# Peptides against a protein of PDB entry 6UG1: the designs that were tried, part 267

Target 1, 304 residues: chain A of PDB entry 6UG1
Amino acid sequence: SNEERKRRKYFHMLYLVCLMVHGFIRNEWINSKRLSRKLSNLVPEKVFELLHPQKDEELPLRSTRKLLDGLKKCMELWQKHWKITKKYDNVGLYMRTWKEIEMSANNKRKFKTLKRSDFLRAVSKGHGDPDISVQGFVAMLRACNVNARLIMSCQPPDFTNMKIDTSLNGNNAYKDMVKYPIFWCEVWDKFSKKWITVDPVNLKTIEQVRLHSKLAPKGVACCERNMLRYVIAYDRKYGCRDVTRRYAQWMNSKVRKRRITKDDFGEKWFRKVITALHHRKRTKIDDYEDQYFFQRDESEGIPD
Target 2, 301 residues: chain A of PDB entry 6UG1 as posed
Amino acid sequence: SNEERKRRKYFHMLYLVCLMVHGFIRNEWINSKRLSRKLSNLVPEKVFELLHPQKDEELPLRSTRKLLDGLKKCMELWQKHWKITKKYDNEGLYMRTWKEIEMSANNKRKFKTLKRSDFLRAVSKGHGDPDISVQGFVAMLRACNVNARLIMSCQPPDFTNMKIDTSLNAYKDMVKYPIFWCEVWDKFSKKWITVDPVNLKTIEQVRLHSKLAPKGVACCERNMLRYVIAYDRKYGCRDVTRRYAQWMNSKVRKRRITKDDFGEKWFRKVITALHHRKRTKIDDYEDQYFFRRDESEGIPD

## One batch from the design tools (peptide; made by RFdiffusion4, then SolubleMPNN)

Design b2_p29_6_s2 (from b2_p29_6, 10 letters changed)
Fold by OpenDDE base, seed 1:
Structure b2_p29_6_s2 (fold): chain B 304 residues (1-304), chain A 29 residues (1-29)
Amino acid sequence: as target 1 above (304 residues)
Amino acid sequence: SEEEKILKEVAKIAELDPEEALKLWKQLF
């Protein structure tokens, strides 16, 4: 019905706000000075120097290469620190079906809320789910004075899916779900004027995204619980930005149709939510990023 | 909690029911 469509759209908006606020709060927690002091000790001086290369005036690419090597070594150090990767409770922050949402609304909560103190302890010990691990990695880079963002791929229920039964059956459902990350890192390269994408936990990859990211979910089974729609960046200065354009090859043709921003009302609404979570002034980094997004929109073209 | 305050404030800016947002929050987190 039209009413059920409105209900699912509203619930999608509600769920998206909850997820975006969660990302904001986790971004505050990883700015902990106590955690920063502990995590900085994981990074040797030689790796710190690679993270902060001098500008090579002859070949700026040499400076970017040093930064990339430093980030690779940080991923290796992080893997040594991280002792226990816990499975997600149920589906974690991956996309729930409408049926699962209806069933969950009737069920008492079975899991304890992770408090800030528990999170800081988990990161410090190297014990937690993949999301806690990624968040801790961002905290380690920030502890080394790296301009690292926490990236969250928000997975609200698909308001475009009007099917009643959306049961996801299969023995490998968890493996397919976790094939691509929900959280990752971006690092500002001051030499190339670009964000570097870092997945320290799942794919264990560093990439300079041009047209396509390895972190973008591919295949039906993976996309059932991980649809790239709302990739939100949280920086060390409490900036909040939509960076979906970086990771979406087909933003205009495919991704926009599954976003709240498919219409002017949804675009204005989503801008209000981003603005509410954006607690810093605009910078030249935002200008370079917006220029890159503009070029990506032009290069994709308008779908017929 | 501080988290619940932030959620309710953002829900209000988003023109959503803050109590529905909090109910959902308590189911997710």
Scores: peptide ipSAE 0.799, ipTM 0.985, DockQ to the pose 0.892
Fold by OpenDDE base, seed 5:
Structure b2_p29_6_s2 (fold): chain B 304 residues (1-304), chain A 29 residues (1-29)
Amino acid sequence: as target 1 above (304 residues)
Amino acid sequence: SEEEKILKEVAKIAELDPEEALKLWKQLF
């Protein structure tokens, strides 16, 4: 019905706000001074120097290569630190079906809310789910004065899916679900004026995204619980930015149709939510990023 | 909690029901 369409759209908006606020809160928690002091000790001086290369005036790419090597070594150090990767409880922050939502509304699941203290302890011990691990990795880079931001691929229920039954069948559903991350890191490369994508936990990859990312879900089964729609960046200064354009090859033709921002009302609404979570002034980094997004929109063109 | 305050504030700015947002929050986190 039209009412069910309105209900699903509203619930999608509500769910998206909850996810975006969760990302904001986790971004605050990883700024903990106590955690920072502990995590900085994981990074040897030689690796710290690679994270902070001098500018090569002849070839700025040499400086970028040092930074990339430093980030690779940080990923290796992080793997040594992280002792226990817990499975997600149920689907974690991956996309739920409408049926799962309806069933969960009736079940008072006592989720034990992870407190800030428990999170900080989990990161410090190297015990937690993949999301906590990624968040801790961002904290370690921030502890090393790296301009690292937390990236969250928000997975609200698909309001474009009007099927009554949205049950997902398959024994491999968990494996396909976790094939691509929900959380990752970006690091500012001051030499190339670009964000470097880092997945320290899932794909264990470093990428300089051009047209497409390895972190973008591919294949039907993987996209059932992980649809690239809302990739939100949380920086160390409490900036909040939509960076979906970086990871979406087909933003205009495919991704936009599945976002609340498909219409002017949704665009204005989503801008209000981003603004509410954006607690810093604009910087030259934002200008370079917006210029990159503009060039990517022009290069994609208008879908015929 | 501080998290619940932030959620309610953002929900209000988003023109959503803050109590529905909080109910959903408690189901997710």
Scores: peptide ipSAE 0.781, ipTM 0.983, DockQ to the pose 0.895
Fold by OpenDDE base, seed 4:
Structure b2_p29_6_s2 (fold): chain B 304 residues (1-304), chain A 29 residues (1-29)
Amino acid sequence: as target 1 above (304 residues)
Amino acid sequence: SEEEKILKEVAKIAELDPEEALKLWKQLF
């Protein structure tokens, strides 16, 4: 019905706000001065120097290569720190079906909310789910004065899916679900004027995204619980930015149709939510990023 | 909690019911 369409759209908006606020709060928690002091001790001076290369005036690419090597070493150090990767409870922050949401609303599950103190302890010990691990990695980079962003791929229920029952295939569902991350890192390269993508936990990859990312879900089974729609970046200064354009090859043709921003009302609404979570002044880094997104929109063109 | 305050504020800005947002929050987190 039209009512069910409105209900699903509203619930998608509500769910998206909850996810985006969760990302904001986790981004605040990883700015903990107490955590920062502990995590900085994981990074030896030689690795710190690689993270902060001098500007090579002859070839800026040499400075980028040092930064990339420093980030690689940080991923290795982080893997040594991280002792226990817990499985997600159920589906974690991956996308639920409408049926799963309806069933969960009826179940008074005593979910134990992870408190800030529990999170900080989990990161400090290296014990937690992959999301906590990525968030802790971002905290370690920030502790080393690296301009690192927490990236969250928000997975609200698909309001464009009007099916009542989406039976997901059971057997490999968890493996296919966790094939691609929900959380990752971006690091500002001051030499190339670009964000470097870092997945320290799942794919264990560092990339300079041009047209597509390795972190973008591919294949039907992987996309059932991980649809690239809302990739939100949270910086160390409480900036909040939609960075979906970086990771979406087909933003205009495919991704936009699955977003609240498919219409003018949804675009205005989503901008209002981003603005509410954006607690810093604009910087030249935002200008370079917006220019990159503009060029990516022009290069994709209008969908046929 | 501080988290619930932030959620309710953002929900209000988003023109969503803050109590529905909080109910959903408690189911997710």
Scores: peptide ipSAE 0.785, ipTM 0.984, DockQ to the pose 0.906
Fold by OpenDDE base, seed 2:
Structure b2_p29_6_s2 (fold): chain B 304 residues (1-304), chain A 29 residues (1-29)
Amino acid sequence: as target 1 above (304 residues)
Amino acid sequence: SEEEKILKEVAKIAELDPEEALKLWKQLF
């Protein structure tokens, strides 16, 4: 019905706000001064120097290569620190079906909320799920004065799916779900004026995204619980930005149709939510990023 | 909690029911 369509759209908006607030809170927790002091000790001086290369005036690309090597070594150090990767409880923050949401509303499962103290202990010991591990990696880079963002791919239920039964009964459902991350890192390259994508946990990859990312879900089974729609960046100064355009090859033709921002009302609404979570002034880094998004929008063109 | 305050504030700015947001929050986290 039209009523069920309105209900699913509203619930999608509500769910998206909850996810975006969760990302904001985790971004605050990883700014912990106590955690920072502990995690900085994981990075030896030689790796710190690679993270902070001098500008090569002859070949700025050499400075970017040093930063990339420093980030690679930080991923290796992080793997040594992280002793226990726990499986997600159920589906974690991957996309739930409408049926799973309706069933969960009836089941008062007392999930014990992970407190800030428990999170800081988990990161500090290297024991937790992949999301805690990525968040801890961002904390380690921030402890080394690297301009690192926490990235969250928000997975609200698909309001465009009007099917009643959306049960995902597959033997490989968990493997397909976790094939691509929900959380990752971005690092500002001051030499190339671009964000570097870092997945320290899942794919263990570093990318300079041009047209597509390896972190973008591919294949029907992987997209059932991980639809690239709302990739939100949280920086060390409590900035909040939509960076979906970086990871979406087909933003205009495919991704926009699955977002609340498909219409002018949804665009204005989503801008209000981003603004509510954005607690810093605009910077030249935002200008370079917006210019990159503009160029990516022009290069995709208008879908025929 | 501070988390619940932030959620309710963002829900209000988003023109959503803050108590529905809090109910959903307690189911997710």
Scores: peptide ipSAE 0.737, ipTM 0.977, DockQ to the pose 0.901

Design b2_p29_6_s3 (from b2_p29_6, 9 letters changed)
Fold by OpenDDE base, seed 1:
Structure b2_p29_6_s3 (fold): chain B 304 residues (1-304), chain A 29 residues (1-29)
Amino acid sequence: as target 1 above (304 residues)
Amino acid sequence: MEEEEIIKRVAEIAELDPEEALKLWKQLF
């Protein structure tokens, strides 16, 4: 019905706000001074120097290469630190079906809230789910004075799916679900004036995204619980930015129609939510990023 | 701010029911 369409759209908006606030809170927690002091000790001086290369005036690419090598070594150090990767409870922050939402609304909460203290302990010990691990990795880079963002791919239920029974049945459903990350890292390269994408946990990859990312879900089974729609960046200065354009090859033709921002009302609404979570002034880094997004929109074109 | 205050405030700015947002928050987190 038209009513059910409105209900699903509204619930999608509620769910998206909850997810975006969760990302904001986790981004605050990873700014913990106590955690920073512990995690900085994981990074030896030689790796710290690679993270902070001098500007090569002859070839800025040499400085970027040092930074990339430093980030690679940080991923290796993080793997040594991280002892226990827990499975997600149920589907974690991956996309739920409408049926799962209806069933969960009637059920008492089965899991304990992770408190800030529990999170900090989990990161310090290297024990937790993949999301906690990524968040801890961002904290380690921030502890080394790296301009690292926490990235969250928000997975609200698909308000464009009007099917009643989307039972995701299958023995491999968990493996397909976790094939692509929900959380990752971006690092500012001051030499190339670009964000570097880092997945330290899932794919264990570093990318300089131009047109496409390896982190973008591919294939039907993976997209059932991980639809690239709302990729939100949380920086060390409490900035909040929509960076979906970086990871979406087909933003205009494919992604936009699955977002609340498909219409002017949804665009204005989503800007209000971003603004509510954005607690810093604009910087030249934002200008370079917006220029990159503009060039990506022009290069994709408007779908006919 | 407590997590509950943040979710209510952002829901209000988003023109959503803050109590529905908080209820959902408590179900998810």
Scores: peptide ipSAE 0.803, ipTM 0.982, DockQ to the pose 0.866
Fold by OpenDDE base, seed 5:
Structure b2_p29_6_s3 (fold): chain B 304 residues (1-304), chain A 29 residues (1-29)
Amino acid sequence: as target 1 above (304 residues)
Amino acid sequence: MEEEEIIKRVAEIAELDPEEALKLWKQLF
């Protein structure tokens, strides 16, 4: 019905706000001075120097290569620190079906709220789910004065899916779900004027995204619970930015149709939510990023 | 600011019901 379409759209908006606020709060928690002091000790001086290379005036790419090597070593150090990767409770922050939502609305919460103190302890011990691990990795890079962002791929229920039953059937549902991350890191490369993508936990990859990311879900089974729609970046200064354009090859033709921002009302609404979570002034880094997004929109063209 | 205050405030700015947002928040986190 038209009413069910309105209900699903509204619930998608509520769920998206909850996810975006969760990312904001986790971004605050990883700025903990107590955690920073502990995590900085994981990074040897030689690795710290690679994270902060001098500018090579002859070939700026040499400086970028040092930074990339430093980030690789940080991933290796993080793997040594992280002792226990817990499975997600149920589906974690992956996309729920509408049936799962309806069934959950009637169920009392079965899990304990993770408090800030519990999170900081989990990161310090190296014990937690993959999301806590990624968040801790971002905290370690920030402890080393690296301009690292927490990235969250927000997975609200698909308001474009009007099927009555959206149950997912499959024996490998968990493996397919966790094949691609929900949280990752971006690091500002001051030499190339670009964000470097870092997945320290899931795919264990570093990439300089041009047109395609390895972190973009591929295949039907993986996309059932992980649809690239809302990739939100949280920086160390409480900036909040939509960075979906970096990871979406087909933003205009495919991704936009599955976002609240498919129409002018949704674009204005989503901009209000981003603005509510954006607690810093604009910087030249934002200008370089917006220029990159503009060039990517022009290069994709208008879908036929 | 408490987590509950943040979710209510963002819901208000988003023109959503703050109590529905808080209820969902408590279910998710």
Scores: peptide ipSAE 0.806, ipTM 0.982, DockQ to the pose 0.872
Fold by OpenDDE base, seed 3:
Structure b2_p29_6_s3 (fold): chain B 304 residues (1-304), chain A 29 residues (1-29)
Amino acid sequence: as target 1 above (304 residues)
Amino acid sequence: MEEEEIIKRVAEIAELDPEEALKLWKQLF
């Protein structure tokens, strides 16, 4: 019905706000001075120097290569620090079906809310789910004065899916779900004027995204619980930005149709939510990023 | 600000019911 369509759209908006606020709060928690002091001790001086290369005036690419090597070594150090990767409780922050939402509304919550103190302890010990691990990795880079962003792929229920029942097949569902991350890192390269994508936990990859990312879900089974729609970046200065354009090859033709921003009302609404979570002034980094997004929109063209 | 205050404030700015947003927040987190 039209009513059910409105209801699912509204619930998608509520769920998206909850997810975006969660990312904001986790981004605040990883700015903990106590955590920063502990995590900086994981990074040897030689690795710190690679994270902060001098500008090579002859070939700026040499400076970028040092930064990339520093980030690789940080990923290796992080793997040594992280002792226990817990499985997600149920589906974690991956996308729920409408049926699962209806069923969960009637069920008492099984798990205690993770408090800030518990999170800081989990990161410090290297014990937690993959999301906590990624968040801790971002905290370690920030402790080394790296301009690292926490990236969150928000997975609200698909308001474009009007099916009553969406049964997902059980056995391989978890493996397919966790094939691609929900959280990752971006690092500002001051030499190339670009964000470097870092997945320290899942794919264990570093990439300089041009047109395609390895982190973009591929295949029907993987996309059932992980739809690339809302990739939100949280920086160390409490900036909040939509960076979906970086990771979406087909933003205009495919991704936009599954976002609240498919219409002018949704675009204005989503801008209000981003603005509410954006607590810093604009910088030249934002100008370079917006220029990159503009070039990506022009290069995609208008969808047929 | 407490987490509950943040979710209510963002819901208000988003022109959503703050109590519905808080209820869902408590279900998710």
Scores: peptide ipSAE 0.800, ipTM 0.981, DockQ to the pose 0.872
Fold by OpenDDE base, seed 4:
Structure b2_p29_6_s3 (fold): chain B 304 residues (1-304), chain A 29 residues (1-29)
Amino acid sequence: as target 1 above (304 residues)
Amino acid sequence: MEEEEIIKRVAEIAELDPEEALKLWKQLF
């Protein structure tokens, strides 16, 4: 019905706000001074120097290569720190079906809310789910004065899916679900004026995204619980930005149709939510990023 | 600011029911 369509759209908006606020709060927890002091000790001076290379005036790419090597070493150090990767409880923050949402609303499952103190302890011990691990990695980079963003791929229920039963088929569901991350890192490269994508936990990859990302879900089974729609970046200064354009090859043709921003109302609404979570002034980094997104939109073109 | 206050505030700015948002928040986190 039209009512069910409105209901699913509204619930999608509620769910998206909850996810985006969760990312904001986790980003604040990452900025913990107590955690920062502990995590800085994981990074030896030689690795710190690679994270902060001098500008090579002859070939700026050499400075980028040092930064990339520093980030690689940080990933290796992080793997040594991280002792226990817990599985997600059920589906974690991956996309639920409408049926699962309806069933969960009836089940007063006392999810034990992870408190800030519990999070800080989990990161400090190296014990937690992949999301906590990524968040801790971002905290470690920030502890080393790296301009690292927490990235969250928000997975609200698909309001464009009007099917009642999307029973996801059994045994491989978890492996397919976790094949691609929900959380990752971006690091500002001051030399190339670009964000470097870092997945320290799942794919264990560093990439300089041009047209496509390795982190973008591919294949039907992987996309069932992980649809690239809302990739939100949270920076160390409480900036909040939609960075979906970086990771979406087909933003205009495919991704937009599955977003609240498919219409002018949704675009304005989503901008209000981003603005509510964006607690810093604009910077030259935002200008370079917006220019990159503009060029990506022009290069994709308008879908025929 | 408490997590519950943040979710309510953002829901209000988003022109959503802050109590529905908080209820969903408590179900997710």
Scores: peptide ipSAE 0.807, ipTM 0.982, DockQ to the pose 0.872

